Peptides against a protein of PDB entry 5D63. Designs and how they scored, part 132

Target 1, 292 residues: chain A of PDB entry 5D63
Amino acid sequence: SLRRGIYHIENAGVPSAIDLKDGSSSDGTPIVGWQFTPDTINWHQLWLAEPIPNVADTFTLCNLFSGTYMDLYNGSSEAGTAVNGWQGTAFTTNPHQLWTIKKSSDGTSYKIQNYGSKTFVDLVNGDSSDGAKIAGWTGTWDEGNPHQKWYFNRMSVSSAEAQAAIARNPHIHGTYRGYILDGEYLVLPNATFTQIWKDSGLPGSKWREQIYDCDDFAIAMKAAVGKWGADSWKANGFAIFCGVMLGVNKAGDAAHAYNFTLTKDHADIVFFEPQNGGYLNDIGYDSYMAFY

## One batch from the design tools (peptide; made by RFdiffusion4, then SolubleMPNN)

Design b2_p20_5_s2 (from b2_p20_5, 9 letters changed)
Fold by OpenDDE base, seed 5:
Structure b2_p20_5_s2 (fold): chain B 292 residues (1-292), chain A 20 residues (1-20)
Amino acid sequence: as target 1 above (292 residues)
Amino acid sequence: SMEETLARMEAKFNAFIASL
């Protein structure tokens, strides 16, 4: 079954993603097909899938940017019914905003069925143009029509997945203790992570003994990422991944505080030095503490 | 609890600072 998480949802037939037009929070904002750029933040194309308790394979889909929910207009079963953004809640009982999401017949893509109408989210005519209509349309679970097949590319990790990635890293001290602060984390591309770092003022910050040294840089970076998240997204129920680590060198005679994020495939961590903006596979320290 | 977690984090952080 589909896991709770943030997804970039791409059509199986053409290079188009499910896009909330202009990221608008207005009720009735069209959801459309739109081109996307890999390894970037596709601002209007990220969806938080929240599983409904006790309803198998059924979710709400909250647009990360607008904080509104995917909504089948009037819950109509008519082919061509508009799919829009609309105000809602994660655990709504409104069938217009409840979506059964299961694997398609190809075993890789998903189909998105409205819980009430039993129609499917359809990229009308497989149109790859920006602004192409996405609508509810008649279909079946076993049909191979790529207009109704979607890849769910997970853009977030659970706290457990993050914990597992950390645990696999060779630069973790035997006395390591990790402290999980949130449940689900949007993982940023390095380019975005770096931009936040640049915008934070840290590149121009002066290292000063004790008063503004490694721990201050690392915490300032985490704070900057947190603020960026709060300022950028209207949806709730997730955090932006940015960790802080405390480490000791191999000799055991020096300590350092630094940041870390996840690799593109979410399987590993990469260290980030907030004093110079560098990404490193080996920062020269073994972590004995982290919080993220 | 979150309070306990934060307390542990603070303790570890203080230990880190003391080690510098």
Scores: peptide ipSAE 0.029, ipTM 0.489, DockQ to the pose 0.099
Fold by OpenDDE base, seed 3:
Structure b2_p20_5_s2 (fold): chain B 292 residues (1-292), chain A 20 residues (1-20)
Amino acid sequence: as target 1 above (292 residues)
Amino acid sequence: SMEETLARMEAKFNAFIASL
């Protein structure tokens, strides 16, 4: 079963992703196939999948950028029916915006079936060009047509997954207490995380004893990431991953405050020093407190 | 509650500051 989360949805046949054209919030904005750049934020190509309670394998798909939802035009079962962005809500009863998402016959990719029409999201003719039509099309769950098969690359983690990643890290103090602030987190590429850090003004900030020291840097970074999230995305129901840790050195005679994020595979954490923008597997401290 | 969580965080943070 597909987990709640943010996904980059890539065609199984060609290197194209499901893209909301221009990231527009206008009703009827075309959803199209578009090229993507690996290991980057593909701004118009991120979708929050929200599972519908008591409806097996069925979701709404909210575009992170626009805050609008994947919508089968008029709910038509006709092959070639446009799939567009349209205003909606996460738990709508509108069958135009309800999508049953299950594994395809290959066991790796998914098919996306409209709940009402029973047609499938189709990259028409497997066209790899930017702006290629995505439409509802007739099909079956067991058909091997790559035009209707999609890889769901998960771009987020749940709070539980983040907690597990922290727990696996060797640089956690025996007295560690973690505090979870949100339920689902978009995990940023380091390049994006670094850019937020740069834009925050922290690179030019001067360390000053007590009045602007390690805790101020760490909190400022968290605030900058939060602000970036609020300013960048119109969808709700998720946060941007950026943690704060308080740690003590092995000798027990020094403390430090720092940030952390998740590795690309979401299995581990990496420490981030907001005073210099460095990423480290070992920051020289064992965390006794974190919030994220 | 989140309020209680924040209170605990504040306590931990204060202890951190005192340890510097």
Scores: peptide ipSAE 0.028, ipTM 0.487, DockQ to the pose 0.099
Fold by OpenDDE base, seed 4:
Structure b2_p20_5_s2 (fold): chain B 292 residues (1-292), chain A 20 residues (1-20)
Amino acid sequence: as target 1 above (292 residues)
Amino acid sequence: SMEETLARMEAKFNAFIASL
């Protein structure tokens, strides 16, 4: 079954993603096919899939940017019915906003069926152009029509997945204690992470003994990421991944505070030095504490 | 609270530094 998480949803037939037009939070905003850039944030094309308790394979899909939900207009079963952004809640009972998402017959892509109408999210005519119509359309689960097949590329990690990534890292001290602050984390591309760092003013911050040293830099970076998240996204129920670590060197005579994020495949962590903006596989310290 | 959590973390860090 599809896990709770943030997804970039791409058509199986053409290089088009499910896009909330202009990221608008207005009711009735068209959801359309749109081109995307791999390894970027794709602002209007991220969807939080929230599983509905006790309803198998059924989700709401919240646009991260707008905070609105994928909505089949009037819940109509007519082919060509508009799919729009609309205000809602994560655990709504409104069948216009409930989507059964299961694997297609190819075992890799998913189909997205409206819970009420039983029609499927369809990239009409497989149109790859920007702004192409996405609509509810008749179909079956076993059909191979790529217009109704979607790849769900997961852009987030659960706290458990983050914990596992940390546990795999060789630079963790035997006394390590991790503190998990949230449940689901959007993982940023390094370019975005770096841009947040730049915009924070940290590149121009002066290191000063004790009063503004490693811990201040590391916490300032986390604060900057937190603020960026709050300012950038209207959806709730997720955080932006940015960790803080405290570490000790091999000799045991020096300590350091630094940041970390996840690699693109979400399998590993990479250390980030907020004093210079560097990414390192080995920062020279073994972490005895982290919070993220 | 988060403030309390941060305080605990700081205390642990300070204790570690003091042990060096």
Scores: peptide ipSAE 0.023, ipTM 0.488, DockQ to the pose 0.098
Fold by OpenDDE base, seed 1:
Structure b2_p20_5_s2 (fold): chain B 292 residues (1-292), chain A 20 residues (1-20)
Amino acid sequence: as target 1 above (292 residues)
Amino acid sequence: SMEETLARMEAKFNAFIASL
């Protein structure tokens, strides 16, 4: 079954993603097909899938940017019914905003069925143009029609997945204690992570003994990422991944505070030095404490 | 709880600062 998480949802037939037009929070904003750029933040094309308790394979889909939800207009079963952004809540009982998401016949893509109408999210005519209509359309789970098949590219990790990635890293001290602050984390491309670092002013910050040293840099980076998240996204229920670590060197005579993020495949961590903006597989310290 | 976690984090951090 599909896990809770943030997804980039891409059509299986053409290079088009499910896009909330202009990222608008207005009720009735069209959801459309739109081109995307791999390995970047596709701002209007990220969706938080929240599983509904005790309703098998059924979710709400919240647009990260607008904070509104995927909504089948009037819950109509008519082919061509508009799919729009609309205000809602993660655990709504409104069947217009409930979507059953299961694997398609090809075993890799998913189909998205409205819980009430039993129609499917359809890229009308498989149109690859920007602004192409996405609508509710009749269909079946077993059909191979690529207009109704979608790849769910997971853009986030759970706290458990992050914990597992940390545990696999060889630069963790035997006394390591990790503290998890959130449940689900959007993982940023390094380019975005670096841009946040640049915009924070940290590149121009001066190291000063005790008063503004490694811990201040590391905390400032985490604060900058947190602020960026709050300022960028209207959806709730997730965080932006940025960790802080405290480490000790092999000799045991020096300590350091630094950041870390996740690799592209989410399987490992990479260290980030907030004093210079560098990404390292080995920062020269073994972490005995982290919070993220 | 989050409060307990925060307290533990603070203790660890304080120990780190003292080691600098």
Scores: peptide ipSAE 0.028, ipTM 0.487, DockQ to the pose 0.068

Design b2_p20_5_s3 (from b2_p20_5, 11 letters changed)
Fold by OpenDDE base, seed 4:
Structure b2_p20_5_s3 (fold): chain B 292 residues (1-292), chain A 20 residues (1-20)
Amino acid sequence: as target 1 above (292 residues)
Amino acid sequence: SMEDVLAAKEAKFLAFIASL
């Protein structure tokens, strides 16, 4: 089944993603097809899928930017019914905002069925233009129509997945202890991560013995990412991934504090030096403590 | 000592975590 997480949802037929128009939080804001840029933050096109307890394969879909939810207008089963953003909650009982999401017959894409109406999220006419209508439409689970098939590109990791990525890294000390602060993490492209670093003022910060040294840089980066998350997104129930580590070198004569993030495939970590903005597969230290 | 350096940094991080 589909895991809880943040997804970029792309049409299986054309290079179009499910987009909340202008990222508006107003009730009734159209959800539309829109072009996207790979390996970037597509601001209005990220959706937090929250699984409904005791309802198989059924989710709410919260737009990360607006904090509103995918909503089938009046829950109507009529073909062509508008799909909009609307205020809601993650565990709502409103069937207008409940979506059963399962694999399509092709085994790769998903179909998105409204729980109440049993109609499917449809990119009308497979229109690839920006602003193309997305609507509820009649269909079946086994139908091959690409207008109703969607790829779910996972943009986040659970704390358990992050923990697993850390555990398999060769630069982890035998005495390692990790402290997990959140449950789900949006993983940023390096370009975005770097921009947050630049905007934080850290590139111009002066290293000073004890009063502003490696631990201060690492914590400042973590704080900057946290603030960026709070300022950028209206949805709740997730964090932005930015870890802090304490490490010791192989010789045992130097210690360091640094950051880390996840690789694009979310399988590995990459170290980030907040004193110079560098990304490294080997920072020269083995981590004995982390929090993220 | 290295032990003192590590202990100091760890204490600072634990204090930060506790403040969250």
Scores: peptide ipSAE 0.094, ipTM 0.738, DockQ to the pose 0.867
Fold by OpenDDE base, seed 1:
Structure b2_p20_5_s3 (fold): chain B 292 residues (1-292), chain A 20 residues (1-20)
Amino acid sequence: as target 1 above (292 residues)
Amino acid sequence: SMEDVLAAKEAKFLAFIASL
């Protein structure tokens, strides 16, 4: 079954993703096929899937950028019915905004069925052009039509997944204490993480004993990422992954505060030095405490 | 001492968490 999370949703037949046109929050904004760039933030193409309690395999899909929801226009079962962004809530009872998402017959892609109409999200004619129509269309769960098959590329991690990634890292102190602040985290590409760091002013900040040292840099980075998240996305129910760690060196005679994020596959952590913007697999410290 | 340094940094982190 599909887990709660943020997904980039890509067509199984052509290199096109489900895109909210211009990221607009207006009711009735078309959802269209659009090209994407791998390993980047595709701003209008990220969707938070929220599972509906007690309704098997059924979700709302909130556009991360606009904060609006995938909506089948008038809930119509007619082939070619528009799929749009529309205001809503995560746990709505409106069947126009409820989507049953299950594996297709190929075992890797998913199909997206409207709960009410029982039609499927369809990239009309498999059109790979930017702005191609996405509509509700008749179909079945078992047919192999790639117009109705979608890969769900997970762009977020749960707090449990983050915790597991930390736990398997070799640079964790035996007395480690972790504090989890949120439930679901969008994981940023390093390029985006670095850009936030640059925009924060930290590259120009001066280290000063006690008054602005390693812990201040690490906290400032965490704050900058938090602000970036708040300013960039209108959806709620997730955070941006940026951890803070306190570590001690092997000799036990030096301590440091630093940041960390997750690797591309979300299986491991990578350390980030907010004083110089460097990414390291070994920062020279074992983590005593983490907040994320 | 190292313990004092760790305690001071922990206090800053906890204060940050409390502000969220």
Scores: peptide ipSAE 0.064, ipTM 0.712, DockQ to the pose 0.806
Fold by OpenDDE base, seed 3:
Structure b2_p20_5_s3 (fold): chain B 292 residues (1-292), chain A 20 residues (1-20)
Amino acid sequence: as target 1 above (292 residues)
Amino acid sequence: SMEDVLAAKEAKFLAFIASL
């Protein structure tokens, strides 16, 4: 079954993603097909899937940018019914905003069925153009029509997944203690992570003994990422991944504080040095404490 | 000592966490 998380949702037939037009929070904003750029933040194309308790395979889909929800207009079962952004809540009972999401017959893609109408989210005519209509359309779970098949590319990790990635890293001290602060984390591309670092002012900050040293840099980076998250997204129920670590070197005579993020496949961590903006697989320290 | 330095840094982080 589909896990709770943030997804980029791509059509199985053409290189088009589910896009909330202009990221607008207005009720009735069209959801459309739109091109996307791999390995970037596709701002209007990220959706938080929240599973509904006790309703199998059923979710709300919240647009990260707008904070509004995928909504089948009037819950109509008519083919061609608009799918729009609309105000809502994660655990709504409104069937216009409840979506049953299960694997298609190909075993890789998903279909998105409105809970009430039983129609499917359809990229009308498989149109690959920007702004192409996405609508509710009649269909079945077993048909092979790519207009109604979607790849769900996970853009977030759970705290458990992050914990597992840390545990796999060879640069973790035997006395390691991790402190988990949130439940779900959007994982940023390095380019975005770096841009946040640049915008934080850290590149211009001077290392000063104790008063502004490694721990201050690491905390400042985490704070900057947190602020970026708050300023960038209207949806709730997730954080932006940015870890802080304290580490000790192999000789046991030096300590350091630094950041870390996740690799693209979410399987591993990569260390980030906030004093110079570098990404490293080995920062020269074994982490004995982490906050994320 | 290194122990003191580590303790101080840990304290800063704990304070940060408490502020969240």
Scores: peptide ipSAE 0.100, ipTM 0.738, DockQ to the pose 0.855
Fold by OpenDDE base, seed 2:
Structure b2_p20_5_s3 (fold): chain B 292 residues (1-292), chain A 20 residues (1-20)
Amino acid sequence: as target 1 above (292 residues)
Amino acid sequence: SMEDVLAAKEAKFLAFIASL
């Protein structure tokens, strides 16, 4: 079954993603096919899938940027019915905004069926052009039509997945204590993470003994990422991944505070030095404590 | 001491967490 998380949803037939037009929060904003750039934040193309309790394989899909929800217009079962952004809530009972999402017959892609109408989210005619119509369309779970098959590229991690990535890292101290602050985390590309660092003013900050040293740099980076998240996205129920660690060196005579994020495949962590903006697989310290 | 350094930094982080 599909896990709760943030997804980039890509058509199985052509290089198009499900896009909320202009990221608009207005009711009735068209959801369309649009090109995307790999390894970047595709701002209008990220969707938070929230599973509905006690309704098998059924979700709401919240656009991360607008905070509005995928909505089948009037819940109509007619082929060609518009799919739009519309105001809603994560646990709505409105069948216009409830989507059953299960694997297609190919075992890799998913199909997205409206709970009420039983029609499927369809990239009409497989049109790869920007702004191509996405609509509800008749279909079956077993047919191979790529217009109705979608890859769900997961762009977030759960707190448990983050915890597991930390646990498998070789630079964790035996006395490690982790503090989890949120439940789901959008994982940023390094380029975006670095840009937040630059915009924070940290590159020009002066190290000063005790009053502004390693812990202040690490906390300032965490705060900058938090603010960036709040200023960038209208959806709720997720955080931006940026960890803080306290580590001890191998000699046991020096401590350091630093940041960390996740690798592209979300399987490992990479350390980030907020004093110089560097990414390292080994920062020279074993982590004693972390919060994220 | 190393223990004092770690304890002081941990206390600062815990105070931050508690403020959330």
Scores: peptide ipSAE 0.140, ipTM 0.774, DockQ to the pose 0.722

Design b2_p20_5_s4 (from b2_p20_5, 11 letters changed)
Fold by OpenDDE base, seed 4:
Structure b2_p20_5_s4 (fold): chain B 292 residues (1-292), chain A 20 residues (1-20)
Amino acid sequence: as target 1 above (292 residues)
Amino acid sequence: SMEDVLAAKEAKFEAFIASL
């Protein structure tokens, strides 16, 4: 089954993603096919899939940018019915906004079926052009039409997945205590993470003994990421991944405060030094405390 | 103690900053 999370949803036939046009929060905003750039934040093309309790394989899809939901216009079962962004809630009972998402016959892609109409999200004619129509269309679960097949590229991790990544890292002290602050985290590409760091003013900040030292830098970075998240996205129910760690060196005679994020595959953590913007697999400390 | 660790927090760091 598809896990709760943030997904970039890409057509199986052509290099187009499901895009909320202009990221607009207006009811009735078209959802369209649009080109994307791999390993970047595709702003209007991220969708939070929230599983509906007690309804197998059924989700709402919230556009991360607009905070609106994927909506089949009037819930119509007619082929060619518009799929739009519309206001909603994560656990709505409105069948226009409920989507059954299951593996296609190829075992890799998914199909997205409207719960009420039983029609499928279709990239009409497999059109790869920007702004191509996405509509509800008749179909079956077993047919091979790539117009109705979608790859779900996971862009987030659960707190449990983050915890597991930390647990696998060799630079964790025996006294380690981690504190989870959120449930689901958008994982940023390093380029975006670095840009937030640059925009925060930290590159120009002066290290000063005690009054603005390692912990201040690390907390300032986390605060900057948090603010960036709040300012950038209208959807709720997720955070932006940016951890803070306190660590001790191998000799046990020095400590440090630093940040960390997740690798692209979400399997490991990478350390981030907020004083210089560097990414390191080994920062020279073993973490005895983290919050993220 | 954890307090001792915190007290030693800047020892390695000064050398790190000097290397930048």
Scores: peptide ipSAE 0.020, ipTM 0.589, DockQ to the pose 0.059
Fold by OpenDDE base, seed 2:
Structure b2_p20_5_s4 (fold): chain B 292 residues (1-292), chain A 20 residues (1-20)
Amino acid sequence: as target 1 above (292 residues)
Amino acid sequence: SMEDVLAAKEAKFEAFIASL
């Protein structure tokens, strides 16, 4: 089964992603095929999949940027019915906004079926152009038509997955305690993470003994990421990943506070020094506490 | 609970600062 999470949804046939046009929150905004740039945020192309309790393999799809939901217009079963952004809620009973998502016959891609109409999300004619129509279309679960097959590239981690990544890292102290603040986290590319750091004013901040030292830098970075998240996205039910760690050196005679994020594959953590904006696999400390 | 997490976080920060 597809896990709850934030996905970039890419067509299996052409390099096109499911895009909410202009990121608009207006009801009836077209959902279209659009090109994307790997290893970037792709602002209008991120979707939070929320599983519906007691309805197998069925989700709502919330656009992160607009806060609106994928909606089959009038729930029509006619081929070519528009798929749009529309206001909604994560656990709606409106079948226009309920999508059954299961693996296709190839075992890698998914198909997206409207719960009510039983039609499938279709990149019409496999058109790779920006603004290409996405519509409900007749189909079956077993057919191989790439117009109706989608790769779900997960852009977030659950708190459990983050916890597992931390546990795999060799720079964790035996006394480590982690504190989870949220359930699902959008993981940022390093370039975006660095830009938030730059915009925070931290590069120009002066280290001062106790009054503005390592813990202040680390907390200021966490706060900057939190504010960036709140200011950037209209959807709820997720956070932006930015951790804070407290660590002790091998000699046990020095402590430090620093940040961390996840690697691109979400399998490992990487340390971030908020005093200089550096990314490190080894920051010289073993963490005895984290919150994220 | 979240309250417990926050309380524990505060306590650990205080301990960290005191250890510097």
Scores: peptide ipSAE 0.018, ipTM 0.545, DockQ to the pose 0.099
Fold by OpenDDE base, seed 3:
Parts: sequence; C-alpha cells; structure tokens
Structure b2_p20_5_s4 (fold): chain B 292 residues (1-292), chain A 20 residues (1-20)
Amino acid sequence: as target 1 above (292 residues)
Amino acid sequence: SMEDVLAAKEAKFEAFIASL
C-alpha cells in the first residue's frame, strides 16, 4: 500500500509529471502534464498523500506549493472531466477529492481512481507536451493503458525512516540521543540545501570563539531551512529535513556541532558543515545528540 | 571527563575561515 508522504507523480508512458499549473491556489486551476527535471525541486509537481482513516488505499492529494487539493470537477464520471486544484482539507469527506491509489497490473506503477466517480486520472492521449490535459477517464484496474499509470516517487521520509538512517550510520556515539521534532520531512536535493545555506548569510559569517562558533552555525542553518520551508510551501503537515548534531571526536578531546541531511535514496545520512557548506560522509565526529 | 570534552569545542575552522 502507498504510504503517507510527498510524491512526485510521473506518467508511466511518457516523461511527464502531474503538475498544478503555475502553482496557483485558485479553485479550478488545471492540473496538467508537464516536463520535469530529475534531482531538482519540481515546485508545482509535489503532492502530499494523506491516507484516509478506515478507507482502504484512499488518500487526499495536496499540492505542496499551492496548498490546494486534487479535485475531480463536480465529481463527474464523464470521460474527459477536468482534474483541478481546489481548496480542501486533508481528511475531507468530499468524494471529488478522495483518490483510491493502488498498484496497477504491472506491479510497479499506480493507478489513481476517484473514490466517487470510479474514473481514473488520465494523461489524455499520453500527450507529453507541457500543459497536456489530465482528466478523469473510464478505465479498469487491470488495464495496461499507460495513460492511467503513474510512478509515485517518494520525496519525503517519515521520522521513523530518518531515525533508521541515523541508526545505520557508523559515526554515532554510544551515548547518542535523538530528538524527533516532526513526522514527515521533505528531503531536499543538495543544490537546494546549499542555496538555502548561501541565502542565510552563513557563508559570510565569521567563526568567533564561543560567541559565534559551531553550534551557532548549525542552528542558524536549521533556522534558515525552517524559514525557507514556511516561505516556499503553502501546504501543512510536513517539515523540511535539516538536522543538527552534536558530536565528539575519536580522541575524546574535542566537540563539534554540525548539520546533516539524507542521501538521495533516503537510506543514509550525509553530514553538512555549515561553516563551509561542505558535504561529508565522515565529518570526524561521532554524534551523541541530534534533533531534526 | 566527557563534560570537559564537550566543553572543548572544535576551533580548527578558525584558520580556515580566516583564510577565505
């Protein structure tokens, strides 16, 4: 079954993703097929899937950028019915905004069925052009039509997954304690993470003994990421991944504060040095504390 | 002690930052 999370949703037939046009929060904004760039933030193409309690395999899909929800216009079962962004809530009872998402017959892609109409989200004619129509269309779960098959690429991690990634890392001290601050985290590409770092002013900040040293840099980075998240996305119910660690060196004579994020596959952590913007697999310290 | 270790913050970046 599909887990709660943030997804980039790509057509199984052509290199097109489900895109909320212009990221607009206006009711009735078209959802369309659009090209995407791998390993980047595809701003209008990220969707938070929230599972509906006690309704098997059924979700709302909130656009991260606009904060609006995928909506089948008037809940119509007619083929070609528009799929739009529309105001809503994560746990709505409005069947126009409820989507049953299950594996297709190929076992890798998903189909997205409107709960009420029983029609499927369809990239009309498999059109790969930017702005191609996405509509509700008749179909069946076992049909092989790639117009109605979608890959769900997970762009977020749960707190439990983050915890597991940390636990696998060899640079964790025996006294380690982790403190989880949120439930679901958008994991940023390094390029975006670095840009936030640059924009924070940290590259121009001077290390000063105690008054502005490693912990100040690390906390400032986390604060910058938090602010970036708040300023960038209208959806709620998730955070942006940026951890703070305190560590001790192998010699046991020095301590350091630093950041960390997750690798692209979400399986491991990578350390980030906010004093120079470097990414490291080994920062020279074993973490005894983290919060994220 | 661990407390002393934790109090001994890393200063190695001072020279690096000063060189930038």
Scores: peptide ipSAE 0.019, ipTM 0.572, DockQ to the pose 0.057
Fold by OpenDDE base, seed 1:
Structure b2_p20_5_s4 (fold): chain B 292 residues (1-292), chain A 20 residues (1-20)
Amino acid sequence: as target 1 above (292 residues)
Amino acid sequence: SMEDVLAAKEAKFEAFIASL
């Protein structure tokens, strides 16, 4: 069963992803196939899958950038019916925006079926060109047509997954207290995380005893990431992952405040020093408190 | 609750600052 989360949705046959054209929030904006770059944000190609209560394997798909939803035009069962972005809500009853998502016959990819029409999201003719048509098309759950098979690359973590990653890290103090602020987190590539850090002005900020020291840097970084999230995405119901930690050294005679994020595989954390923009597996402190 | 989380966060932060 597909979990709630943010996904990059990639065709199983060709290197093309489901893209909301120009990231436009206008009703009727085409959803198209488009090339993507691995380990980048792929701005118009991120989708929040929200499971519908009491409807098995059925979701809305909200484009993170536009805040609009994947919509089968007029709910038509005709092959070639346009799939567009359209205004909606996460728990809508509109069958044009309800998608049953289950494993395909290969056990790795998914198929995306419109709840009402029972047609499938199809990369028409398997066209790998930018702007290629994505449409509703007739199909079955068991056929092997790669035009209708999609890999769901998870780009987010739940708070529980983040908590588990922290718990596995060797640099956590025995007195650790964690405070979870959100339920689902988009995990940024380090390049994006670093760019936010640069744009915040922190690289030019000066350490000053107590008045602007480690805690100020760490909080400023978290604030910068929060603002970046608010300014970059129109969808709701998720946060951008950026943690703050308080740590103590092995000798117990020094404390530090710093940031952390998740590794690419979401299994571990990596520490981030907001005073210099460095990523470290060992920052020299054991965390006794985190909030994220 | 979120309010409890925020209150706890504030308390821990203040305790940290006092130790610096």
Scores: peptide ipSAE 0.018, ipTM 0.543, DockQ to the pose 0.099

